# Designs tried in a protein design run: peptides against a protein of PDB entry 4U39. Part 142

Target 1, 302 residues: chain A of PDB entry 4U39
Amino acid sequence: SIKVIGVGGGGNNAVNRMIENEVQGVEYIAVNTDAQALNLSKAEVKMQIGAKLTRGLGAGANPEVGKKAAEESKEQIEEALKGADMVFVTAGMGGGTGTGAAPVIAQIAKDLGALTVGVVTRPFTFEGRKRQLQAAGGISAMKEAVDTLIVIPNDRILEIVDKNTPMLEAFREADNVLRQGVQGISDLIATPGLINLDFADVKTIMSNKGSALMGIGIATGENRAAEAAKKAISSPLLEAAIDGAQGVLMNITGGTNLSLYEVQEAADIVASASDQDVNMIFGSVINENLKDEIVVTVIATG

## One batch from the design tools (peptide; made by RFdiffusion4, then SolubleMPNN)

Design b2_p23_1_s1 (from b2_p23_1, 8 letters changed)
Fold by OpenDDE base, seed 1:
Structure b2_p23_1_s1 (fold): chain B 302 residues (1-302), chain A 23 residues (1-23)
Amino acid sequence: as target 1 above (302 residues)
Amino acid sequence: SGVRVTILQTSEVPEPVVTREEL
């Protein structure tokens, strides 16, 4: 089974966005120290952590409170994660609960033998230096606790949106990029496409790889596959080129009109931008909600 | 299809899992 755990406010917003976009084949768990915020989750499973420590009032933007809250709740987290083959841990780093609890939850998932993938955001520069420093500590702890850690630099989202984009829309786009990171992997396993991957293939690419980079490309029209692939490998979300990656996971998602030729064309572009010795796996997904759009997601590991 | 919201509270006192069966 695949479980997605949203940790703290940002993680819970991302999980809500996944549910709203009908990401299939996954179980959703919302984790928070704030009981009021947790009540707003759309997840089937809601877990309040650190009830004794926080009294449901949240972590006060302190990662140490988030950590201790997850430690207090370890047995309940273990029970909620039991029998998962794969666990996604999603959080907005820089806050109290997400930053502190996500590494603890990830370690619990890993210790249970699940393939543990972190999908987390760095805070925007405008959230201030304190959040950035807290995020750096939480990301370091996540890197040790996961098999693969996808880090989304929120400031790079500002390069792909209009300069006049409201702050709330920038956060909503960060939640959407978190969704795309989870869905781009989970759909390869859970959703039948033109090219299916097994869990063993994904496990080979993602097990004990540490930090990963994610690129996303979206295009429409006659050359949509090639354009989407080119946008993915040149994505502002990529902090480095994919040519140095030891592993590449590619998802090509399209509507019912997605052709095998378009899948091959997109795969060839990503392969040509990758190292010759790269272990590349690619899958295709049909999403009926995509009209003429192709979405290419590239995850570079190693 | 009633979404079974299981709120797991991490207090030592097993407060009842309020399964709100949404009717």
Scores: peptide ipSAE 0.005, ipTM 0.270, DockQ to the pose 0.013
Fold by OpenDDE base, seed 3:
Structure b2_p23_1_s1 (fold): chain B 302 residues (1-302), chain A 23 residues (1-23)
Amino acid sequence: as target 1 above (302 residues)
Amino acid sequence: SGVRVTILQTSEVPEPVVTREEL
């Protein structure tokens, strides 16, 4: 089974966005120290952590409170994650609950023998130096606790949106990029496509790889597959080129008109931009909602 | 389709309140 656990405010917003976009084949768990915020989750499983420590009033933007809250609630986290083959831990780093609790939850998932993937954001520079420093500590702790850690630099989202984009829309785009990172992997396992991957293929690419980078490309028209692939490998979300990666996971998602030729064309572009010795796997997914769009997601590991 | 809301309150006694809201 695949479980997605959203940790704190940003993680819970991302989980709500996944549910709203009908991401299939996954179980959703919302975790928070704030009981009022947790009540707004759309997840089937809602877990208040650190009830004794925080009394449901949240972590006060302190990562040490988030950590201790997850430690207090360890047995309940273990029971909620039990029997998962794969666990996604999603959080906005820089806050109290997400930054402190996500590494503890990730370690619990890994200790249960699940393939544990972190999908987290770095805060925007405008959120201030305190959040950036807290996020750096949380990302370091996540890297030790997961098999693969996808880190989304929120400041790079500002390169793909209009300069006049309101702060609230920039946060919604960060939640959407978290969704795309989880869905880009989960759909390869849970959703039938033209080329299905098994869980063993994904496990080979993602087990004990440490930090990963994600690129996304979207295109329409006659050359949509090639354009989407080129956008994915040149994505502002990639802090480095994919040519240094030891492993590449590629998802090619299209509507019912997605052809095997388009899948091959996109795969050849990503392979040509990768190292010759790279372990590359690719899958294709059919999403009827995309119509004429192709979405290429590239995850570079190593 | 009943959404199974399991509120795991992490207080000492995990009473799984399984509220089946029938949507």
Scores: peptide ipSAE 0.009, ipTM 0.327, DockQ to the pose 0.014
Fold by OpenDDE base, seed 2:
Structure b2_p23_1_s1 (fold): chain B 302 residues (1-302), chain A 23 residues (1-23)
Amino acid sequence: as target 1 above (302 residues)
Amino acid sequence: SGVRVTILQTSEVPEPVVTREEL
């Protein structure tokens, strides 16, 4: 089974966005120290952590409170994650709960033997230096606690959105990029009756790889597959080129008109941008909602 | 040095999985 655990406000917003976009084949768990915020989650499983420590009033933007809250609730987290083959831990780093609790939750998932993937954001520079410093500490702790850590630099989202984009929409786009990172992997495994990537193949690419880079490309029109692939490998979300990656996980998602030729063209572009000895695994997903769009997600590990 | 490209088509229509093992 695949579980997606949203930790704190940003993680729970991402989980809500995943549910709204009907990401299939995953169980959603919302975790928070704030009981009121947790009640707004769309997740079936809602877990309040640190009830004794915080009294449901949240972590006060203190990562140490978030950490202690997860430690207090360890047994409950273990029970909720039990029997998962894969666990996605999603959080907005820089806050109290997400920054402090996500590494603890990730370690619990890993200790249970689940393939543990972190999908987290760095705060925008405008959120201030305190959040950036807290996020850096949380990301470091996540890297030790997960098999693969995808870090989304929110400031890079500002390169792909209009400069007039309201701050609220920039946060929604960060939640959407978190969704794309989870969905880009989960759809390859969770889609029934398709050649699910042998969970062993995904496990080989993602186990103990540390930090991963994620690129996303979206295109329409006649050359949409090639354009989407080129956008993915040159994505502003990539903090480095993918040419040094030891493993690449690629998802090519299109509408019902997605052709094998388009899938091949996109795969050949990503392979050509990767190391010659790269272990590349790719899947194609049909999403009727995309119609004429192709979405290419590239996750580079190693 | 061969890029192992595993094409796993996750479409409702079972189209042929082309595994390119380029040797």
Scores: peptide ipSAE 0.005, ipTM 0.331, DockQ to the pose 0.428
Fold by OpenDDE base, seed 5:
Structure b2_p23_1_s1 (fold): chain B 302 residues (1-302), chain A 23 residues (1-23)
Amino acid sequence: as target 1 above (302 residues)
Amino acid sequence: SGVRVTILQTSEVPEPVVTREEL
């Protein structure tokens, strides 16, 4: 089974966005130290952590409180994650609960033998230096606790949105990118497509790889596959080129008109931008809601 | 080696307002 665990406010917002976008074949778990915020979760499983420590009043933006809250609730987390083949741990880094609890939860998932993938954000620079420093510590702890860690730099969202974009829309876009990171992988396993990957293929690319890149490309029209692939490999949140990656996971999602030729064309573009010795795996997913749109997700590892 | 993440401009889907206090 695949489980997605949202940790703290940002992680729970991302999980809500995943549920709203009908991300299929995954079980959702919301984790928080704030009982009121947790009640707003759309997840089927809601877990309050650190009830003794925090009394449901949250972590007060302190990662050490988030960490201790997860440690207090270890047995409950273990039971919720039990039998998962894969666990996505999603969180906004820089806060109290997400930053402190996400590494503990990730370690629990890994110790249970699940393929453990972190999908986390760095805070925007406007959230202040304290959040950036807390996020850096949380990201460092996540790297040790996961098989693969996808880190979304929120400041790069500001490069792709209009300069007049309200701050709330920038946060919603960060939640959407967390969704895309989870869905881009989960759909390859859980959703039948033109090319299905087995869990062993995904495990080969993602096991003990450390930090990961994610490219996304969206396009329509006659050259949509090539354009989506080019956008994915050149995308602003690729803080580096994918040419040095040891492994690449590619998802090509399209409507019912997605052709095997378009899948091959997109794969060839991503392969040509990668190392010759790269272990690249690719899957294709059919989403009837995309109609004429193609979405290419590239996750480079190594 | 550390690998990085990418976001595309998605069209405005009006989704519910999440308040800063949840972050």
Scores: peptide ipSAE 0.000, ipTM 0.293, DockQ to the pose 0.025; fails the geometry check

Design b2_p23_1_s2 (from b2_p23_1, 10 letters changed)
Fold by OpenDDE base, seed 3:
Structure b2_p23_1_s2 (fold): chain B 302 residues (1-302), chain A 23 residues (1-23)
Amino acid sequence: as target 1 above (302 residues)
Amino acid sequence: SGVLVSIIQTKENPEPVISRTEL
């Protein structure tokens, strides 16, 4: 089974966005120290952590409170994660609960033998230096606790949106990029008939790889596959070129009109930009909610 | 030599076609 755990405010917003976009084949778990914020989750499983420590009042933007809250609730987290083959731990880094609890939850998932993937954001520069420093400590702790850690630099989202984009919309875009990172992997595994053989291949690419980078490309029109692939490999979210990656996971998602030719064209572009010795896995997914759009997601590991 | 694993799911063939190509 695949489980997605949203940890703290940012992680729970991302989980809500996944549920709203009908991401299938995954179980959603919302984790928070704030009981009022947790009540707004759309997840089936809602877990308040650190009830004794915080009394449901949240972590007060302190990562050490988030950490201790997850440690207090360890047995409950273990029971919620039991029987997962894969666990996504999603969080906005720089806060109290997400930064402190996500590494503890990730370690619990890994100790249970699940393939543990972190999908986290760095805070925007405008959130201030304190959040950036807290995020750096949380990312370091996540890297030790996961098999693969996808880090999304929120400032790079500002390079792909209008400069006049309201702060609230920039956060919604960060939640959407977290969704795309989880969905880009989960759709490859959750497709009926794929679960057993493809999980082993995904596990080979993602096990003990450390940091990963994600590129996303979206395009429409006659050359949409090639354009989406080119946008993915040149994405501002890629802090480095994919040619140095030991593994590449690619998802090509299109509507009901996605052709085998378009899938091949997109795959050839990403392969040509990768090392010749790269372990590359690609999948194609039909999403009926996509009209004329193709979405290419590239995850570079190693 | 990399291994390219292609997973193609189509509406017409709900069983995904898995192809392994040795690069």
Scores: peptide ipSAE 0.023, ipTM 0.349, DockQ to the pose 0.622
Fold by OpenDDE base, seed 2:
Structure b2_p23_1_s2 (fold): chain B 302 residues (1-302), chain A 23 residues (1-23)
Amino acid sequence: as target 1 above (302 residues)
Amino acid sequence: SGVLVSIIQTKENPEPVISRTEL
């Protein structure tokens, strides 16, 4: 089974966005120290951590409180994650709960033998230096606790949105990018009918790889597959080129008119930008909500 | 109703294997 665990405010917002977009084949768990925020989760499983420590009032933007809250609730987290083959841990780094609890939860998932993938954001520069420093510590702890860690630099989201985008919409776009990171991988495993892609193939590419980079490209028109692939490999979300990656996961999502030729064209572009000795896994998904759009998600590991 | 296309390229098999499944 695949479980997605949202940790703290940002992680719970991302999980809500995944549920609203009907991401299939995954179980959702919402974790928070704030009981009021947790009540707003759409997840089937809701877990308050650190009830004794925090009294449900949240972590006060202190990562050490988030850490201790997860440690207090370790047995409950173990029970909720038990029997998962794969666990996604999603959080916004820089806060109290997400930054402190996400590494503890990830380690619990890994110790249970699940393929553990972190999908986390760095805070925007405007959230201040304290959040950036807290996020750096949380990201470092996540790297040790996961098999693969996808880090989304929120400041790079400002390069893909309109300059007039309200601050609240920039946070929603960060939640959407977190969704795309989880969905781009989960659809490769959980979408029925992948003849040649099994969980073992994904596990080979993602196990003990440490940091991963994600690129996203969206296009329409006659060359939409090629344009989406080119946008994905040149995405502002990529902190480096994909040419040094040991593994590449590619998801090509389109409407009912997505052709095998378009999938091949997009795959060839990503392959040409990658090392010849890279392990590449490509999947395509039909989303009936995508009329003429193609979405290419590239995850580079290693 | 969907079409699933998988393309797998590995170090051991550098030729991409493309599969198409109708859902």
Scores: peptide ipSAE 0.031, ipTM 0.369, DockQ to the pose 0.097
Fold by OpenDDE base, seed 4:
Structure b2_p23_1_s2 (fold): chain B 302 residues (1-302), chain A 23 residues (1-23)
Amino acid sequence: as target 1 above (302 residues)
Amino acid sequence: SGVLVSIIQTKENPEPVISRTEL
């Protein structure tokens, strides 16, 4: 089974966005120290952590409170994660709950023997130096607690959105990029009947790889597959070139008109940009909501 | 009805294996 855990406000917003986009084949768990925020979650499983420590009033932007809240609720987290083959831990780094609790939750998942993938954001520079420093500590703790850690630099999202984008929409785009990182991997595995084979290959590429980078490309028109692939490998979200990666995971998502030729063309572009000795897994997914759009997600590991 | 197409290329099998699953 695949479980997606949203930790704190940013992680819960990302999980809500995943549910709203009908991401299938995964169980959703919302974790928070704030009981009022947790009530707004759309997740099937809602877990309040640190009820004694925080009394449901949240972590007060303190990562040590988030950490202690997850430690207080360890047995409940273990029970919620039990029997998962794969666990996604998603959070916005820099806050109290997400920054402190996400590494503890990730370690619990890893200790249970699940393939543990972190998908987290760095705060925007405008959120201030305190949030950046807290995020750096949380990311360092996540790296030790996961098999693969996808880090999304929020400042790079400002390069892919319109300059007039309201601040609230920039946060929604960060939640959407977190969604794309989880969905880009989960959709490769969540297909009924292939779970064991595709999961073993994904496990080989993602186990003990440490930090990963994600690129996203979206295109429409006659050359949409090639354009989406080129945008993915040159994405501002990639802090390094894909040619240095030891593993590449690619998802090609399109509407009902997605052709096998378009899938092959996109795969060939990503393969040509990668090292010859790289392990590559490619998947394609039909999403009826994309109409004429193709979305290419590339995850570079190693 | 969705169709998943997986293309798997590994060091052990350099020929891309294309799997097609009808959803």
Scores: peptide ipSAE 0.036, ipTM 0.397, DockQ to the pose 0.098
Fold by OpenDDE base, seed 1:
Structure b2_p23_1_s2 (fold): chain B 302 residues (1-302), chain A 23 residues (1-23)
Amino acid sequence: as target 1 above (302 residues)
Amino acid sequence: SGVLVSIIQTKENPEPVISRTEL
């Protein structure tokens, strides 16, 4: 089974966005120290951590409180994650609960033998230096606790959105990018009939790889596959080229009119931008909610 | 009814293997 665990406010917003976009084949768990915020989660499983420590009042933007809250609730986290083959741990780094608890939860998932993938955001520069420093510490702790850590630099989202984009929309876009990172991998595995083979290959590519980068490309029109692939490999979200990656995961998502030729064309572009010795997995997904759009998600590991 | 197309390229098999599964 695949479990997605949203940790703290940002992680829970991302999980809500995943549920709203009908990401299939995954179980959703919401974790928070704030009981009021947790009640707003759409996840089936809701877990309050650190109830004794925080009394449900949240972590007060202190990562050490988030850490201790997860440690207090270790047994409940173990029970909720038990039997997962793969665990996505999603959080907005820089806060109290997400930054402190996500590494502890990730380690619990890894210790249970799940393929553990972190999908986290770095805070925007405008959130201030304190959040950036807290996020750096949380990201470092996540790297030790996961098999693969996808880090989304929120400041790079500002390069792909209009300069006049409201702050709330920039956060919503960060939640969408977190969704795309989880969905881009989960859709490769959660498909009936290929699950075991695809999971073994994904596990080979993602196990003990450390940090990963994600690129996203969206396009429409006759050359939409090629243009989406080119946008994905040149995405501002990629802090480095996919050249030199040890593994590449590619998801090509389109509407009911997505052709095999478009999938091949997009895959060839990503392959041509990757090392010849790279392990690549490409999947295609049909999303009926996509009209004439193709979405290419590239995850570079190593 | 979906179609999953998996393209797998490995170091051992440098030629991409395209698998199509009808859902």
Scores: peptide ipSAE 0.039, ipTM 0.417, DockQ to the pose 0.098

Design b2_p23_1_s3 (from b2_p23_1, 14 letters changed)
Fold by OpenDDE base, seed 2:
Structure b2_p23_1_s3 (fold): chain B 302 residues (1-302), chain A 23 residues (1-23)
Amino acid sequence: as target 1 above (302 residues)
Amino acid sequence: MGTWTVITQTSETPEPVISKFDI
């Protein structure tokens, strides 16, 4: 089974976005120290952590409170994650609950023998130096606790969106990029009849790989597959080129008119930008909502 | 309820596998 655990405010917003976009084949768990915020989650499983420590009032933007809250609730977290083959831990880093609890939850998942993938954001520069420093500490702790850690730099999202994008929409776009990171991997695995092969290959690519980079490309028109692939490999979300990656996961999502030729064309572009000895997995998904749009997601590991 | 079609290909399995699932 695949479990997605959203930790704190940013993680829970991302999980809500995943549920709203009908991300398939995953169980959703919402975790928070704030009981009122947790009630707004759309997840089937809702878990309040640190009830004794915080009394449901949240972590007060302190990562040490988030950490201790997860430690207090360890047995509850273990029971919720039990029997998972794969666990996605999603959080906005820089806050109290997400930054402190996500590494503890990730370690619990890993200790249970699940393939543990972190999908986290760095805060925007405008959120201030304190959040950036707290995020750096949380990201360091996540790297030790996961098999693969995808880090999304929120400042790079501002390079993809219009300059006039309101701050609230920039946060919604960060939640959407977190969704795309989880969905891009989960859609490759959550396929009836292929799950075991795809999961073994994904496990080979993602197990104990440390940091990963994600690129996203979107395009329409006659050359949409090639354009989307080129945008993905040159995405501002990629802090480095993918040419040195040991593993690449690629998802090509299109409408009902997505052709096998377009999938192959996109895969060939990403392969040509990667190392010759790269272990590449690619999948395509038909989403009836995309019409003429193609979305390419690339995750580079190693 | 949508039908998802997933085409998967790996470096080890060069033939694309097409799976359909009802959502």
Scores: peptide ipSAE 0.014, ipTM 0.354, DockQ to the pose 0.093; fails the geometry check
Fold by OpenDDE base, seed 5:
Formats: structure tokens, sequence, C-alpha cells
Structure b2_p23_1_s3 (fold): chain B 302 residues (1-302), chain A 23 residues (1-23)
């Protein structure tokens, strides 16, 4: 069983984007301290944490309140995560609930024996220094609580969007990048019948690896697979080159015209940019909603 | 109901595995 748990406002926005994009084979859990915000979640499972502490009024942008709220609700979190083989913990770092509760939830998942993957954002610089400092503390706590932590630097999203992109659209793009990070991994595993063999490979690549980098590339046309792969390995979302990575997960998503040759071509490009001894796994997904587009997601671990 | 097709390949298992699932 794969569970995706969205923690706080940013995590729940990402989960909503995952549901809207019909990310398959995962169970969605929305967690928040704000009961009104939680009601807007599209997730089937909705959990209010810290009901005694916060009275459903949220964490007031205080990570310590988010932490204590998750600690108060530990048994409920354990019950919701029970029997998961893999848990994605997604959050926007820098807030109260996401920053404080996500590490606690991740630790609970890990203690239950799930492969625990954090997929989190750093706040935009325009959100201010306080959010950046809170995010840094939350990221450090997440790193200790997960097997693999994917950190998305939101400021790098501003490098790939138009300079006139509205602030609200930049947040929607951050939610979409969180979606792509979760989906890029879940699509490798969420297929019934392959879960045990492919889950062992994923577990080998992701177990106790600490920080991971994610790159995304999108292309169309005759060389779309190669172009998408090249864009993924040179993505602004990568804070470093992937050449030192011990493990690489690659997802190649295309339409019904996606060929095995295109998949192999993209895999060869990513492998050639990685260490010679890299443990690389790659998957491909056929999405009938994609026409001529290929999306390559690369996650580098180690 | 859609058909989801997943192709997996690893460095240790270079032959692609193709799986189809009804959604």
Amino acid sequence: as target 1 above (302 residues)
Amino acid sequence: MGTWTVITQTSETPEPVISKFDI
C-alpha cells in the first residue's frame, strides 16, 4: 500500500493537485490543524490534528504548534498509516503545521516500517526570512525522520516561469512540482503485480539515502525523449549535478505513441549523466491525456 | 475506466517489464 499524506496548507494543496491529475494507486490523507482548510481537501481521509491544542484554528505559523499537534494526534496518525509499505509525506516548509507536523508524521511512518519519502518545498524568498529559517529547521528535522527527502527550492521555479507570472500561479507551480515528485516515484511502484520486485529496487535506492534532488523535463517532437531527458538532468530544480548520485529513479510519461526506443533513449541519457556504478531504476507510464508530450522526472539519491 | 500501462526497467534487469492495469 502506498499512502500520500499532505501536511498543512501546502501539502494539502499538493494532494489536491495529485487528485485532480488522477495520480493512481495511492491512498490520499489530508492532515491539518485548521479544520476549515481541511474541509477544502479533496482527500478521502481527512485528519484534524491537535484539536485540543488548536481548537481547529490552525498553528498560527508556529512550527512548535504543528509539532505538538502531530504529537497529540500520534495514535490517529499511526492508525491512518498502518499497513503502508510506502509513505509520501508532502508539505510546504516554512509554515506552522507543515513544518512542525511533517517530521513527526514521517517518523511515525518510518517507525511503522514504511519506506518514508519526504517531498517538500522551500518557501520563496519573497515569503520572507522567517519562513526560510522555519523551513531550514523543518527540513533538518525531516532529513532525520525519512529514508529519502526530496527538497524543491521554490525560487528555482521562478527561473523556469515567465517574469510576469502572478504569485498565485507560482504557488500552483510549486504544488505541481510536488505532484510530479510524488507521481514520478509512485508510478514506478503503484502497478499491481510488480509492487514486490520493483518495491525492493525502489527500497534499495531510497532507503536511508537522506537528501535527494529532482529534475523535470518536458518536450515534444521527434527528439522529445532525448530533449526531455536532457532538460531533466539540467533542470533548475537540481541544486547539484547528478553525476555523484548513487541511485537514480527515472519516470518517463508519454502518450499512447510512446515507444520503448524513446524510453531507452531517455534512460541512456540519464545513465550517461550519472555515475557508472549508479543503481538506476526507470519506469514509463502511458497517459492517454498526453498527445505528443513526454515528461521525464529524475530523482537522484545519495 | 482507462488502461494504465507501466514499463519498468532496472540496471540489474535490463529487459523491460510491461504491465497493464484497468483503472
Scores: peptide ipSAE 0.009, ipTM 0.381, DockQ to the pose 0.093
Fold by OpenDDE base, seed 1:
Structure b2_p23_1_s3 (fold): chain B 302 residues (1-302), chain A 23 residues (1-23)
Amino acid sequence: as target 1 above (302 residues)
Amino acid sequence: MGTWTVITQTSETPEPVISKFDI
C-alpha cells in the first residue's frame, strides 16, 4: 500500500490538493498539532499529535514542539503507517509542526521498512530568515530519515508564475508542485498507463538516494511531448542539471490521445540530457482531465 | 458519504483512540 502523510499546515494543504485532483491508489493521512486546522483536512485519516504538549493549539512555529509532538504520538504514527510499502511524507518546511514532526514521522516509516519519500518545500525568501533557517534544519533531519528527499525551492516557483501573482496563489502553486511530486511517483505504481512500472523498479531508483530534484514541464500542441520534456529538464525547480544524477524517474502524463510515440519522444529527450550510465525508469499515465496537455515530471536522484 | 478515521491521544487518554465518523 501507498500512504501519503501531510504534516502540518503546508503538508495538509498539499494533501487536500491531492484529494481534490483525485490522486488514485493512495491512502491519505493528515497530521497536525493544531486541531482546528486538522478538521479542515479532506484526508480519510486525521491524526492529532502532541495533544498533551500542545493541547491542540499548534506548535507556535517552533520545530522543537513539532518534533516532541511526533515523539509523544509515536505509537499512533506507527499504527497508522503499519503495512505501508511506500510512505510519502509531505510538508512545508520552516513552520513548527511540519519542520519538526516530518523527520520523526519519516524515520518511523523507514524503521517500519517502507520506502520513505519526503516531498517538501523550502519557504519563500519573503517568509523571512527565521523560516529559512528552521527549514534548513528540518531538511537536514529529513535527509537522514528518508530514502529520497525531494526538495522544492519555493523561490523557483516565482520563476514559473506571473510577476503579478498574488502571494496566496504562489502558496497554492507550492501545494500543486508538492502534489505533482507525489502524483508523479504514485501514478507510476498505482495507475495503469501505456507503460507501467513495478514497485521494485521505483524502489531501486529511490532507496537510500538522499536528495532529489524535480523538474516539471507542461505543453500542448503538435510537439507537446518534446516541449514538455524540454521544459522538465530545464525546469527552474531543478537546482542542478540532471546530467549528474545517478537515477532518473520520469512520468509522462497525457489525456486519452497520448500516443506511445509521444511517450518515447519525451523519454528520448530526457535520456539524452542524462548521463549514459544513469538508471532511468519511465512510465506513462492517462489522465482524462488532461485534454491536449502533456505533463512531464522528472525526478533526479543521487 | 465518506468515513473519517480520527486518531486522538490526549492527556486523559494516553492510549490512542481511533474514532470513525461518517460524513
Scores: peptide ipSAE 0.010, ipTM 0.247, DockQ to the pose 0.013
Fold by OpenDDE base, seed 4:
Structure b2_p23_1_s3 (fold): chain B 302 residues (1-302), chain A 23 residues (1-23)
Amino acid sequence: as target 1 above (302 residues)
Amino acid sequence: MGTWTVITQTSETPEPVISKFDI
C-alpha cells in the first residue's frame, strides 16, 4: 500500500490539494498538533499528535515542540503507517509541526521497512531568516530519516508564476508543486496489477539516494510532449542540471489523446539531457482531467 | 548501459505494458 502523510499546515494543504485533484491509489493521512487546523483536512485519516504536550493548540512555530509531539504519539503513528510499502511524507519546512514532526514520522516509516520519500518545501525568503534556519534543520533531519528527499525551493516558484501573483496563490502553487511531486511518483506504481514489479524498480532507484531534485514541464499544442520535456529538464525547480544524476524517474501524464509517439519523444529528450550511465525509469499516465495538456515530471536522484 | 523500464498505459491498451530496453 502507498500512504501519503501530510504533516502540519503546509503538508495538510498539499494533501487537500492531492484529494481535490483525485490522486488515486493512495491512502491520505493528515497529521497536526493543531486540532482546529486538522478538522479542515479532507484526509480520511486524521491524527492529532502531541495532545498532552500541546493540548491541540499547535506547536507555536517551534520545531522542538513538533518533534516532541511526534515522539509522544509514536505508537499512533506506527499503527497508522503499519503495512505501508511506500510512505510519502509531505510538509512545509520552517514551521513548528511540519519541521519537527516530519523527520520523526519519516524515521518511523523507514523503521517499519517502507520506502520513505520526503516531499518538502523550503520557505520563501520573505518568510524571514528564522523560518529559513528552522527549515534547514528540518531538511537535515529529513535527509537522515528518508530514502529519498525531494526539496522544493519556494523562491523558485516565484520564477514560474507571474510577479503580480498574490501571496495566497504563491502558497497554492507550492501546494500544487508538492502534489505534482507525490503524484508524479505514486501514479507510476498505483496501477492495479503492476504495483509489485513497478514498486521494485522504483525502490531500486529511490532507496537510500538522499536528496533529489524535481523538474516539472507543462505544455499544449502539436509539440506539447517535446515542450513539456524541455521545460521539465530546464525547470527553475531544479537547483542543478539533471546531468550527473545517478537515477532519473520520469512521469509523462496526458489526456486520453496522449500518443505513444509523444511518450517516446518526451523520454528521448529527458534521456539526452541525462548521463549515459543513468538508471532511468519512466511511466506514462492517462489523466482524463487533462484536456490538451501534457505534464512531464522529472525526479533526479543521486 | 542503462536499463529503461517503459510502462505504457494507453486508452488502446488498458493493461499496462511494461517494456524493458537495454540502452
Scores: peptide ipSAE 0.019, ipTM 0.403, DockQ to the pose 0.637; fails the geometry check

